# Designs tried in a protein design run: peptides against a protein of PDB entry 7UQJ. Part 55

Target 1, 160 residues: chain A of PDB entry 7UQJ
Amino acid sequence: PELYQNFNITPPRGVLFHGPPGTGKTLMARALAASCSSDERKITFFMRKGADILSKWVGEAERQLRLLFEEAKKHQPSIIFFDEIDGLAPVRSSKQEQIHASIVSTLLALMDGMDNRGQVIVIGATNRPDAVDPALRRPGRFDREFYFPLPDVKARFKIL

## One batch from the design tools (peptide; made by RFdiffusion4, then SolubleMPNN)

Design b1_p11_5_s3 (from b1_p11_5, 6 letters changed)
Fold by OpenDDE base, seed 3:
Structure b1_p11_5_s3 (fold): chain B 160 residues (1-160), chain C 160 residues (1-160), chain D 160 residues (1-160), chain A 11 residues (1-11)
Amino acid sequence: as target 1 above (160 residues)
Amino acid sequence: as target 1 above (160 residues)
Amino acid sequence: as target 1 above (160 residues)
Amino acid sequence: MPLEPEPAEPV
């Protein structure tokens, strides 16, 4: 957070946490939320799994995303954490997954529509960053990517 | 990232990473640098050891610090990582260590002289935060301090 | 969870989260619980404040602790989170606080009595780790201690 | 309590 203020880097609407399973991506996101919650300023943490939002009903998934972002906006400062975001926003490669393309498009639009003054941070966690739609990894979206290395690497990252 | 912009938290010019040796302070700093580097925006990571900058030549140490900060400023966005910063900036308590006082004073001045618009973050790592000059731990300097617990503790930061 | 398996680290019966107020200890504990909850395996999270368990009635506090541990054991995998654990388990220093000594002794016995095969993790959060009875910080109890730095510091945990 | 997927925890 402060690093980005310091860098005058456009506050990242989204951060992609990626790394092997069990690398603590979800926890980092929650720890982030907690760290930024003071007694004076509580952060509202919204957690969703990509696959859980990905209902068989595309229109409902889109509605749920919209509601989530509106709620997050209403409860600023807030963090939206998408666990398994690759389940929500798979790479557009398959002709048959028009369904996923719509959800991704909605998420893109929601992230693009976030005012930079909004105190909403979106964190996506994945084991497969390459399975996340590259459009989500563009500036103003998940423009920042954190690798969560394995425990031996994270034994060094995890004391971090 | 955004959270601090959103939180209107004064962007930290410096961070103190502290904790026992092997707690991955250096790795965190590198991970920070990597995480903030995108394909479009690479962060230049400068690493120095406090003891390595602390040459027998105090005047040279000051010059090296100045050069480091100028290079970091030139290559924004950048992270300056001081490993073993307690070696560079020991507590001013000993009358005999005028040498260290000068280097600390230079570092203080450099950190104070960093424009908040500068995309330079300074990270100091130490095993002994109490051995770091308290003046460095003031607002606008290393105003932020991370404890890096032991790996057994990390093992759970990892499970989180 | 998986991380401890990966490190071949003896699964910790207890973790002490310590750091200033608002450093997100509680959230980290909740985050752990959520991170370890999969669709296949939900973790039951038990939260208690140390001060809330500290009833005027020592025998009732002990009973509540026993019930809590039994419930946690019954609902494995589970996390018991003690917020403000220093309120439950103050340092044994004062002769007059026999009340606290009994509660601490019960907690010690409960933590020692947890089978390593039990999927119960105990997390204690405190602002004052030094106010926590050192007996609780021994191996097989809160043998692992996480420092939760200030948000300004955790800001950079976020930039990781 | 089971970690209910609490939709929004004010943390």
Scores: peptide ipSAE 0.000, ipTM 0.209, DockQ to the pose 0.071
Fold by OpenDDE base, seed 2:
Structure b1_p11_5_s3 (fold): chain B 160 residues (1-160), chain C 160 residues (1-160), chain D 160 residues (1-160), chain A 11 residues (1-11)
Amino acid sequence: as target 1 above (160 residues)
Amino acid sequence: as target 1 above (160 residues)
Amino acid sequence: as target 1 above (160 residues)
Amino acid sequence: MPLEPEPAEPV
């Protein structure tokens, strides 16, 4: 938010971080949250895992998403980070597909319903961008994508 | 693959990375993949989590393993990385044990069925090498093992 | 254990590591285990994920916790590390709440039943300290807490 | 529908 405000840029509503696992998507999302947090203006960082939405919230996932977006709006400026958002990808059971379609439909509606003046950014992280519903990747939703390449061997040996 | 080809060494079919969690097993597997990828010869890196094979692919896990190995053969040179392969360890229900035994049996057959001239390396990573079926650790399968020790305190404070 | 013994300090029974995900909680717990392990006196490090206790051990979670604590006592000095212990947080179904309450009650009893002379330290790691049952945070249990702040942007760019 | 194998990430 602040980074975009300081440049008179309209913050994207949704950003998709994609790339191989362990390329730092989650770490970058948190670094962005920390860099945008000043002492005067703390960004509230909300994290959810896509797998948790499907597994832990069976039957209430839609309600929990609505509550999350309400809390994020209440605590602006804020970032909602969906880690492993491809974990909101349908498992190939007709029952899981229906549950998934409903959750995705709810997330779409929540992203579409965000006020353009809102200081809520949604970041989705995935290792499987093609497993993310194309409807989520349309303008006004996750309309910006950042690829996280594998670090070079030298960079990795510095992290080890 | 390339590293072994450049030295006229027969690449191992299967390598088991084992050691405490957060010792860099996944990171090393990817570093190896990146180091073996040249601009002329990209290694295709396939990743699967053992827990995903059991939980997400209930009833189709065997078929998905077959498809994975077919794709890996099609996109040679390639690495198949099974992260948390001990997540293919049986849960203590008779039903989960049967499903697990079937998945392990399929993986064994796939590893045994790899052509010796194939440029597919399989890496299994685990925190629990003793939870990996001993049949997977026989010659022609995961017949090489690499222990990932805990980094020293000084190394860890450099990563923190 | 050794670090505390060398200073004639009574080791805490339970330590809660809390802070945003990817702040190094798991890495620090393992660093502590490695730093306390000498060639003469190896600390046995046991790891369990809170989510695994709820999902993998449905109906046997309490028994598995008891066995874990028995093994930890048998292999002293030892650390039991519960990663994502907030994964032992109740899911919002009455059935999951009952299962969770039972697991938490078992963990409480196991922590209370530890001999004060025992060389077993329990470390719980969470991103959601407020999702950890307050009863676990009382004296004689997880009575020490360590906050893991987000690394600064510069520190994160060194890890990336 | 057959689970499309996770796309192989070219490394």
Scores: peptide ipSAE 0.000, ipTM 0.169, DockQ to the pose 0.064; fails the geometry check
Fold by OpenDDE base, seed 5:
Parts: C-alpha cells; structure tokens; sequence
Structure b1_p11_5_s3 (fold): chain B 160 residues (1-160), chain C 160 residues (1-160), chain D 160 residues (1-160), chain A 11 residues (1-11)
C-alpha cells in the first residue's frame, strides 16, 4: 500500500509473481510487506500455499479462503500471499478437478468481491504461469504480472 | 566454491539453510551459485525438492540421487540444492518411513562419499530444521547451518 | 553481520551490487538484512535512493547522510542500502556537479569514519558501476563488488 | 499448519 501510495500508483488488487523456483518470489512478497509497514502503520502479511489449500483444507478450503479474506480485510492494510498458486491447479484426477474448480471459483469470487478502497493486496507466486487458471489472470484479479527470471549463473562476483 | 576460495575457507560439504518459508533460502542458494560462476568458470546448479525425491522418484529415488551426485561431480564446480529437505522426513506412515530411511541413508552415503577435493557443495533448505534427520546435520554432511529469519517485521524502515 | 560472523569473516564496510536493472540487487540487500536478523538480534535496515539524496535532500543531503550514519551506528547491527547509487553521479550540469561533489565527499568521509568494529554494513546498488565515483570503490569503502548479471538465457538448467 | 497470519508487526 504505502509503496504504491508513495508512487501515486493505485495498488493492484492482485499481482502474479511468476518465474522459476527460487527466484525470490516469496522473498519479494515479504520484502514488500516489510517495506510498506512502518512504526506508524503495520501491514499484516498472510501466507498460504496452493498445495495446502487443496490438501490441508480438504472439505473446508472454501471456508478457509473466506476466513482468510475476512481476516485480511479486518487487519488492513494487509497482504495475502499465495505461494505455489499453481498448486490450486488440478492434478489430473476428476475428483481433484471438481475440488479445484470449487476452490478456484471461491478465490475468484473473493477477489472480485474486494472493494477497490480496500487496502488488501493479493500476491500469487507460481513457477508455472500457464498452469494458473486464466480466470485468475483477468482484470480485477491477478491483473499485474511480474516475471522473476533466474539469476544469471554467469554473475561475475568480481570480488575485487 | 569460489566464494569460499576467495575467503580462504574450505567449502563445507553441506550447508543447511533453515528458517521460515519465504525468507530467501532458495534465492540465496541461487545467488551463491551465481556469485561463484564467472565467464571463465561456470558453476552448475542442480535443484531438487525433498517432496519430489519422495513422490516423483518413488522406486528410483536412490538411483536418481546417485545420478545427481555423479552428474554434479562430472560438472564441477557444482552446487546441489535440496529445497524443502524436511520433505524427506517421513509422513507418519510405516511405508513412507521405510522409503524415507532408504533415501536418507542413500543421501548420507553420498555426502560421506564426497571427496574433500571435490568442488561440489550441497545446500539443503528447510523451514523445519528439527524435522531434518539429525544424521544429516553431523560433521561431513550438513555441518554448517544458516538461519534465515523472517525479515524482522520490526526492521524499522525509518524512511527518514 | 551475523552471516559474516557465521563465516568468521570481517564484514566489509561497503559492498557494491552492480548489474542490469531487475537483477535482484535490492532484493538481495533486503534478503541479507533479513538473513542476518534473528529473534535474538535484530538488524536495522536503512534504505536511500541516490536520486533522492540529490533531489529530495537538496541543501540538506550532507546533513541527512550524517544523520543516517549516526542512526545506523545507534541501531547496530545495521545495514545502509543505497539504491541507484549512480544517481549520486551528476547529471551533466555544473551546479549538479558541485552538489554531487559535496555529497560524494560527505559519503566518502562517513565511510572512512566508520569504525572497523562497528556492525554497520553499507550496500550500494547500481546499474552503472562505471558511473560510480572511483573514490567510492577504494579500500575501506565499497571495496567488495558483486555483479548481478542478467539471467543468461543459456544458463543450462539441466533439470535432469 | 498453515502459517497463521502473523500480525505483521510495524515495519
């Protein structure tokens, strides 16, 4: 929020961080949360993994997502970080597809239901942007994307 | 290798990066790989996830670990990065415990079998250092540990 | 600090991160700050932009730099991060050159005045290392350099 | 456990 306020940029509702694993997506999300909090203004950082949404929240995933968004709204300004958001993507089983469709549908509805005046930012991170449901990448959702390329292995650390 | 050579420090065989999720463990491992590679000397970076060792390599995990270490030795200087190495820890099933014990035993043997003259560094990352088998944390294995704390939310960004 | 302590390495006074934009220089500086802070030992992270030193601090830049270093010394262990430190370099105006010369001279004096026992690390980041005043790159100042290359598109991620 | 929302302390 403050980072965007400092830039006079309307904070996006959702930002997709994509790029190879270990390119610092999660770290950047935390660093952004840290950079936007001050002694005067605490930003609440919520973290979930896409795989945990499917596996740990079985039968309650939709409810837990709703609670997460409510909690984030209550603790504004806030950041919700979804790590491995492609883990919401179905593994190729019909039963997982139905569970996935419900969870993704819930996430879509929650993102669409965010007030533009709300100080809640959602950050999704993935190694596989093409495995992220295209519906999540539409305007008003994860409508901004940042690519995290691999750090070049050729980085000459000239320790001069 | 070169980073440690530049410091006149014998490169450890294994380094454990531990700390909460999204503290930059994987990024640091990549940055270290990048920092050690030059135009003249390329460091080969190998990455595996602990969960993939158990799930994707079922029945071949030991063989794939051996091949990984052989390939790393062939492409020296090299870094092997095990992300989520605590994912080698058994989920509480007897069958997973046996598979885990075999995989961990193989990893122990591979780390013990590394020549001290070898330019292979192994980096393990975990959010749960206590879930990492204590045998992996013994001298000659992951005998150096780096804690990646959460960016202190109290890190006073006094943007003065 | 702790990362360097863990390595038994005397922390440099200054580290220059250089490389193309978006190569993770700022991210790495934050990650290092985060990695060096523990529950037991908080590292204070100070950030300034080179452009802001010239533009926002006009007529007070020298004083603000002094205050920054004093604050960093007071909150040891600490990291001072100068983003876009090449932005201290004059845009080709005689008036900017004089202002620049004074600011750079002040920064030089502040870096020279740091106690070797102090737990203050200065990190400078630039996309243009050749635009960084050579005086800043001398021993006891930014005497260690880390290149952040563009991710080589040809970095053989043999994901074997 | 999903990391409970740590109330982000003031940065």
Amino acid sequence: as target 1 above (160 residues)
Amino acid sequence: as target 1 above (160 residues)
Amino acid sequence: as target 1 above (160 residues)
Amino acid sequence: MPLEPEPAEPV
Scores: peptide ipSAE 0.000, ipTM 0.331, DockQ to the pose 0.082

Design b1_p11_5_s3 (from b1_p11_5, 6 letters changed)
Fold by OpenDDE base, seed 4:
Structure b1_p11_5_s3 (fold): chain B 160 residues (1-160), chain C 160 residues (1-160), chain D 160 residues (1-160), chain A 11 residues (1-11)
Amino acid sequence: as target 1 above (160 residues)
Amino acid sequence: as target 1 above (160 residues)
Amino acid sequence: as target 1 above (160 residues)
Amino acid sequence: MPLEPEPAEPV
């Protein structure tokens, strides 16, 4: 939020971090939150794992998403980070996931219902951007995408 | 354990590692175990993931916790590491988790039942210390807290 | 696959990455896939988490494993990476896991049914190699094992 | 049915 305000840039509603696991998507999301948090203006960081929302909240996942977005709106500026968002928002064409379809529709509605002036940013992290419902990747939702490349094998042998 | 004995410090019964995911809580717990393990005195490291205890052990989670603590006591000096302990010990005020309340009560009783002279340390890792039952954060339980900061964006670009 | 072909080495059917969590098993599996992928020959990397296969696919886990191996065979050269494979293939001697026994038997049959000329490599990552069914560690399955040591405490303080 | 206790990891 603050970074975008400082640059007079309309903050994207949603940012998709995609790339291989272990490339630091989750850690970058948090580093962004920390770097945008000044002593005067703390960014509230909400984190949820996609698969945990489905497994823990069977039948209430929609309500929990609504509460999450309401709380994020109350504690602006805020970031909602969904780790492994492909676990929450699988491609609708997968016949087996009627339960996922309702949760995805709720997430879409929540992202669409965010006022453009809201200081809430949603970050989704995935290892499989193609497994995320294309409706989430449309303008006004996850409209910014960042690819996290694998560090070169040579670079990793320096870290090990 | 050994580190605290070497400093004539009463070993804390429980240490809470909290901070963002990917900050290395799990790996620090293991590095501490390794650094405290001499060739003469190996520390036995027990690892459990909070959500896995709930999902795998519905109805027997309490018994499995008891067995874990008994085994840790048998193999002293030992560390019990709970990764994502907020998955095991959610805040009791969440109306929906009667099943969690019994597991949390068992964990509390096990931590309280540890003799202060025991060479068992419990480490809980969480991304959300406020989602952990406050009863676990009281003296004689997880009474030491370590915050794992995000590496500076600049520091991370050096690791990548 | 390509690496082994370039060296005239019979590619192992299965490689077990074992060692402490956070030692980079998952990231090494991906780095190997990337390093073996040339511009001319992309390696298809399939990733599954063992516990997620069990939790998401109760009753269909066997079918999902079959489909995964069929898809990997269709998209050769390919790597199937199972993260936390001890969650999928627990030791059969555990009396309580009749459901796991069928999934493990299916995985064994799939690994045994892979033609030695197939350009599919299976990588299993675990923190607990002794919790993996010994039948998976036999020749023609996970017959190559790589231990991932903990970075020295001193090495890690350079990464932090 | 509970899973079996996970074995201790040697450190």
Scores: peptide ipSAE 0.000, ipTM 0.195, DockQ to the pose 0.069; fails the geometry check

Design b1_p11_5_s4 (from b1_p11_5, 5 letters changed)
Fold by OpenDDE base, seed 1:
Structure b1_p11_5_s4 (fold): chain B 160 residues (1-160), chain C 160 residues (1-160), chain D 160 residues (1-160), chain A 11 residues (1-11)
Amino acid sequence: as target 1 above (160 residues)
Amino acid sequence: as target 1 above (160 residues)
Amino acid sequence: as target 1 above (160 residues)
Amino acid sequence: MPLEPTPAEPV
């Protein structure tokens, strides 16, 4: 939230973290939540995994998304982190059409319904940005994208 | 590989990374592969996701595991990283018994069949260590375990 | 950059990532660079290794640091990441006194010379924070420190 | 087993 205000940049409602698996997308989202939390201003971090919402809540996935966004709004400032968002919001052209379409439509509506002044940031992480519905990548949704490159082979040497 | 040899520590055949989602398990596995790779000695990193092996290869999951271990053996020194291994090797008591049982049994056999001198390390990552078959956690398999704590709330503050 | 402005926190000129090897310091620095880079506002990530600057550029290390900071200033917003900064900026009391003293003095001058409004962040990573000159850890330099804990000792036992 | 929804961690 605050990260964007001081640059006079409208805080994106949604940020897409994309890159190869194990590039630290989820870790970064957690680190962002933690770093923006001060002793005075704790940020609440909500984490959901895309595939888990679909598998656990067959028929309730839409309701669970609504509840998540309501809870995030109640506990502002907050971050909603969708890990593996490609599992939740697959491209509409996938033949498992109906259940996915309703969830994507619900997520679109929830992101569009977020007040620009709201202290709720949505982070979607994916290893397959092309598997995410392009409608989620439009302005006012996941309009900021972060590529997590594989730490270049040369750069990887330094972590351990 | 070399990391273990210099300590006169028998390299574990298998290492279980466990901890809450987004604690950097997958990243650490990649970083380990990268840091053990010198310019002289590149480590080959094989990554598979537990749920993806089950979903993509219904009936072939066993064959795909065998091929993976053979390929890893061919490209030594190597790391096989199973992300979300709880999706591949659920506890035997789970009611989806038959398909899971064969995959778990195959993985057990493959891990037991790895030569102690082999330069193949298996890393399993899970957010739910209790959902992994205890047979995989026995000596000679995933006998080394890592808890990835949530980076302490205080430690996270500093990164951003 | 933006992260710090919104809290009315003067963006630290420098951040010290410290912690045992393989705790993800370098990765986090890269992920920070990636996460602050939008499609509209790419952050340029400069990476240098402390020991490499000393070893490659005997007698030119000071010039290379100046060039690095000039290039980072030219390509704002930017991050300069010094991996293994303890290799570049050893404690002044170390018997390799003269060459290290000039590099440390140059780095101090470069960090002190950074405009507070400059969109250049310096991240130093070290496994040995006590081996870094305390002068670098003063306000206006590496005034923010991040401990990357070992995933608790109990956790570490499983990789290594 | 359904992955328990990671509780909202107050960060």
Scores: peptide ipSAE 0.000, ipTM 0.310, DockQ to the pose 0.074; fails the geometry check
Fold by OpenDDE base, seed 4:
Order: C-alpha cells, then sequence, then structure tokens
Structure b1_p11_5_s4 (fold): chain B 160 residues (1-160), chain C 160 residues (1-160), chain D 160 residues (1-160), chain A 11 residues (1-11)
C-alpha cells in the first residue's frame, strides 16, 4: 500500500501469488506488508484463509468479507491476504453451488468497489491458479500474478 | 530504510518479525534490504544473531552493540537485523541476570537514541515474541510486529 | 525495477542473492518482482536457471542470453532472474572451457551494455558466490550481494 | 581475540 501510495502508483487492487505449496507465498505477503509499513504509516495486515471463509462463515461469509474489506478500508493503508484463495473462489463449475457463486460474487464486487485511491491491497495466494475463478483474475482485481516456483528438488534436499 | 526515506516515511525504528522457525523471517529481512537498496542508495545490511551477541561478546556485548549502531548510522541508509532477538533480549525474568539486563538496556537506549530522521531500521527476528523483553516492543522500538505463520502443515508436507 | 524507477533510483544492473540452498533466494526475487510491480507499471519477470542455460542451450546459449536480454529490454520494467547463476558463470578455472568462458563473456557484455537508464534488473541467485566468476561481481554488474543465511538448523528442524 | 565483526555487506 504505502509503496504504491508513495510512488503515486495506483496500488494494485489484487495480486495473486501462485505456485506449489510452501514456496513462501504467505511469507512473501507478510514480508511485503512489513516492508511497506513505516512508522508514520503502519500497514494493517489482514489475513484470511479461503477455505476458512467458505467453511466457517457458511451463510455469513459474504457479510464477513464485507466487514473485512470495511475494516481494511478503515485501517488504510492495509493488506488483505487471502491464503488458499482457490478455496474461496473456485472455478465456477456447477450451477448448483449458489453459495460459492455468491461468495465469489461478493469478493468480486468488493474488489471492484475498491476505489483506486484506496490504500487496500488484496493479495491472494494459491497453489492452483487455474482453480481460481477467472473473473478474479481480470483487470481491476487480481490483475497481477506472481508465480512462486519450487526451488529445484535437488536444492531442497540440500536444505533438509 | 530507503523505502521509507524515499516515501518521506519515518522508517520504523524497529520491526519485529516473529513466527515459527523457518517461516523466512531472516529471509524477509534480507529481502527488504535488497528491495530497498538502489544503485543510488545502497542499504547497508548488518546482521547479528542474538545468541551470538550474548555468548561471544560477554563483557563487551554492550560496546559491540554501540559500535554496531554507530556503524549502521555511519552507513545510512542501513538495516540492523537481529536474528533470534529473543536470545539477546529475553524477558527480564530473574533479577540476578544483571548481564542480560544491561545488554537489553543498551539495546533499548540505542533504539531510543535513534533519531527518527535516522535511516537505520532495526529488524528483530524471533520464534518467540513472548520471550522478547516487552520493553523492546514499545512504541519507538520494535513498535511493529509481523507474524510469519507456518505455511499450513499440509502445504509444507507437499514441499518435502 | 519499478521500485527503483519510482524512487528515481538507478536500478542496480545486477543483484546477487547468495546463501545456502533453501534460503528463499528464488522466492525473494519473485517477491521483489511482485512488490515492485504496480497496476500502472507491471514488471515482467524472466526466469532462467544457470545450469539450464549451460546444458540446454549448448552452442546457442549466447544467442539465448542475448534474446533474453532483448526481450527483457522490450518488456521494461523487467527482472531477469538467474537461478543457480554459478551454474552459468562458474569461476574461470580452466583455459580449456572456452564454451563457459564465452557464455560468461556474453553475460558480462549484456550486463555492461545495459544502459543505466534501463529498467532491467538482473538478479542472480547462487548457493556458492565464490563459484561465480569474479568479473560478474564487479561494479556495474552484480555490484550488490545479498547473503541469504540458513535459518538455524535447529529452527529448520521445527519446520519439518 | 574479539571476533572481528563480520563486515557489513553493502546491500
Amino acid sequence: as target 1 above (160 residues)
Amino acid sequence: as target 1 above (160 residues)
Amino acid sequence: as target 1 above (160 residues)
Amino acid sequence: MPLEPTPAEPV
């Protein structure tokens, strides 16, 4: 947020971190929050897990998302980090999943409704970008995607 | 540092990175240093391990801390990264540990003595924020705390 | 790139990330790319593995490097990330390895030929900075080096 | 001998 505000750069509404599990997507999101946070301008970091929003907030998930975005707006500059966003916004497969469609629709509307002057950045992390609703990956939403490759297996085995 | 200076943001005097071991706290501190470093403005990165300051510098730890901060001031913009800061500044448990109390007191004074115009950022990394002296976590010191969660255990097991 | 451009900071021509395997060098390079990327200014991230350039592009490696740099220039602001750069540019040990010497020479020339106004940053990651040709580590090339320490082995074992 | 401070790496 601050990074973008200070650059007179319109903060991306959404950044999608994608890559295999354990490639530090969550780590990076927090690190970005930390780096952008200054003494004068503290970035508020909100973290939610996509699957938790879907499972814990059944029936209230939309309201919780709205509240989250309002809280993030109130505490600008802020980052909303959705870990496992593919759990929140899976590809619209079955017309029968009205509940998922509504949650995704709410997230879309919240991202679209972020005024470009808003100092709220949404970071989504996923291991499966193809499992994320393509509507989220359009300009004005998660219009930036950053792949996090696995370090080569051979490199990893030297860490263990 | 540069990030904050370039933003006309008063750089945080201290940022505490906390979270389970291997959540990339150290990695992030270096990454921040790297990201803030430009060709025109190189950030100098100083790294110390809390336990090393305590163990290697017994009797001279305070002086070494002072020298570190003076060197960091001389090489502004700079980052002082304390890895395992809970090893340097444990919670003031026993009145008997005068040595630890003095080292912590020196660090406190050094952080307090950083003029807000200073381009020195202190990053502390710990796996145990509750083991860090609360005096370090007050405004004007490590007044920003960034939790580094473990990637979900299920995600981690897919890295191995 | 954007970070530096937005700061009116001459982007480093090259940044060397070095440290033991699994210290998130690759992760950090991507994270920096992500953080510097704004909606207004997207950073293009090019990734190559040093060993792949050497092994897959035998006889065409120099041309592929040139094409990579031209593509990166065309898509400014951009980051070229060389993972395992020590695999591409090993220390000039034997006069007999004309092939390696030529690839390294090409990389040197490409880094030297990047106009300081270029919004192309080259990040090299290595586990063995001493295995990187010292010519790459000179001013105007990889003139910034960031060590990525292993998290303490004891800390790592708590991640497993 | 005091362990020489690891030289500040210019970052």
Scores: peptide ipSAE 0.000, ipTM 0.184, DockQ to the pose 0.154; fails the geometry check
Fold by OpenDDE base, seed 3:
Structure b1_p11_5_s4 (fold): chain B 160 residues (1-160), chain C 160 residues (1-160), chain D 160 residues (1-160), chain A 11 residues (1-11)
Amino acid sequence: as target 1 above (160 residues)
Amino acid sequence: as target 1 above (160 residues)
Amino acid sequence: as target 1 above (160 residues)
Amino acid sequence: MPLEPTPAEPV
């Protein structure tokens, strides 16, 4: 019987931070990037909002997404942080968003194309994990999910 | 009066991650190991479930536990992550589990035997901190406890 | 349009950990300091409670605070962790605490005086973020806030 | 909720 699962922890390709607004997802991503940054090894932190990558022109959004991953690869070690990633990669099954399917497909392809030897970590933050395409949550993509919950409203109300 | 407590942070021997299921304890342990892993300094991550170390044969479980710690020591810097550690190290006072007392005692001895100069961090994850033997929660063992709470169900219901 | 916000993550001067009691803020700060500590680069962790810096003599509290920051600067890379920072730096607008305004002002000045090239991180932990002076939460001070929530009491009651 | 390791801010 296998004694242990040895993970030579290749940095995960993608980590999904999910939880309500104001739970510190963006702060966490920045602080991770900071903690991994030494004087000798500066991590380049790329931050983009999902909605800000969504140009009115889907083709330009895809191009910008590709350029972002190329730039992150060029500046390894790097972190790509997508704030509000549900805005970039909505569930493909939603009737209204055939327009976003190409962007989601591009993001999927970019994450799949990331070399396991690369030092690019992708962090997606969302308030709506169920609004993120399940295909992004598969192994080799956002394979790790961190939940950022609210205080128990009762605990917050006891502090107020 | 002592101005400050200076902790030359020797890596804690053990950290207990406790909180409800699906709160990301396992993910956190892996992300910590990843964030501490550089190209020059790969951290070896050993993952084992408490119940999976519990062989039907208590003597084999103890042997496997010893081998796990030896392998982790050999591959320093390393993290040993016990998922569901409450399955490995139940409260010794529970009438039903005299059978587990030896395994708990072995884990205690292994954690106590960890040299402070070693770069082996032990992370235990549980959904039931009160089901973990209090002896494991003493200084020099799982001396640090991280609580992993659920979202306020009301916050989750406002996101649904 | 700017493709990304590149943060060359200069370590933040200050991080505010806020959340209910027992949510592991202190443990997190210690684990961070541990995870950033390598054999080559030991991080010095200074821990002080806000109330413990508050001597009965405000002038001595200010002196101790200055000495703490000087020692932290001398032992770079370092983390200053203030547990219960709401006890040190209460909201200046509270009618009762004109006595604390000088200590808060000293802390503000010390955080502002931190060289961006310095490797001193200040972590403040509080159960009452609204009791922390808003001036401490401005850019260049505790500019990053991490929320440490309770389990949903219902989730805890389902585990009990 | 993991106590999110506050990402170790690089000291």
Scores: peptide ipSAE 0.000, ipTM 0.191, DockQ to the pose 0.060; fails the geometry check

Design b1_p11_5_s4 (from b1_p11_5, 5 letters changed)
Fold by OpenDDE base, seed 5:
Structure b1_p11_5_s4 (fold): chain B 160 residues (1-160), chain C 160 residues (1-160), chain D 160 residues (1-160), chain A 11 residues (1-11)
Amino acid sequence: as target 1 above (160 residues)
Amino acid sequence: as target 1 above (160 residues)
Amino acid sequence: as target 1 above (160 residues)
Amino acid sequence: MPLEPTPAEPV
């Protein structure tokens, strides 16, 4: 929020960080949270994994997502970080597809229900942008994407 | 390898990166791989997730670990990075415990079988160091540990 | 600092991160700061942009640099990160050259004035290493250089 | 134990 306020940039509702594993997507999200909070104004950082939404919240995933967004709204300014958001994508079972469709539909509704005036930013991280439901990548949701390339290995050691 | 060679430090066989999620463990491992390779000497970086070892390699996990270590030895200097190595720890099912025990025993044997002259470094990353089998944390295995704390928010904002 | 202490490595006074835009230089500096802090010992991260030193601190740039180094010394262990340090290099105006020369001379003096026993590390990041004053790249200053190449597409595929 | 969802961390 403050990073965007300081630049007079309207904070996106949702930002998708995509790129190979270990490119620092989660670290960047935490770094952004840390860089937006001052001693005067703390940003609340919420983190969830896509796989945890499917496995740990079985039968309560939709409720837990709603509670997460309510807590984020209550603790504004806030960041909701979904790590491995492609983990909402089913493993190829019809039963998992239906559970996925319900969870994704809930996430879509929650992102659509965020007022533009809210100081809640949602960051999704994925290693597989094509495994993210295209509905999540539409305007008003994860409408901004940042690619995290692999740090090229060759060149860093001239310093250590 | 080269990082340690440049410092005349014997490369540890194994390094455990532990700390909260999104503290940059995987990024640091990639950065170290990146830093260790030059235009003249590339370091081969191998990455596996602990959960993938249990789920994607069911019945072949031990074989795939052996192949991974053989490939790493063939492509020396190399880094093997195990992301979420605590994901080798079973979910509390007796069948998963037996599979876990077999996989962990294979990893222990592979780490013990690495010649000290080998330019293979193994990096494990975990959010739960207490969920890592103590046998992996013994001398000659993951005998060096690095804590990745949360970036303290208070310290970052005095700069912006 | 602690990363270097844990390895019994004397922390360099200055490290230059160079490479194309978006290669993760700033991310790495933040990750290093985060990885060097523990629950027992927090590292204070200081960040300034080269362009901000010239534009926001006009007439006070030298004073603000001195204050920054004093604060970093007071909050040891600390990291000072100069993002876009090539932004201290003037755009081709004689007046900017004189201001630049004064600021760079101040930075040189501050880096030279750091005791080797101090737990202050200076990290500079640039997309244009040839635009960094060679005086900054001498021993006792930014004497260690990390290149951040573009992720070579070929190097990525061997890891998948 | 599955990683509990990280509680709201004041950042």
Scores: peptide ipSAE 0.000, ipTM 0.322, DockQ to the pose 0.081; fails the geometry check

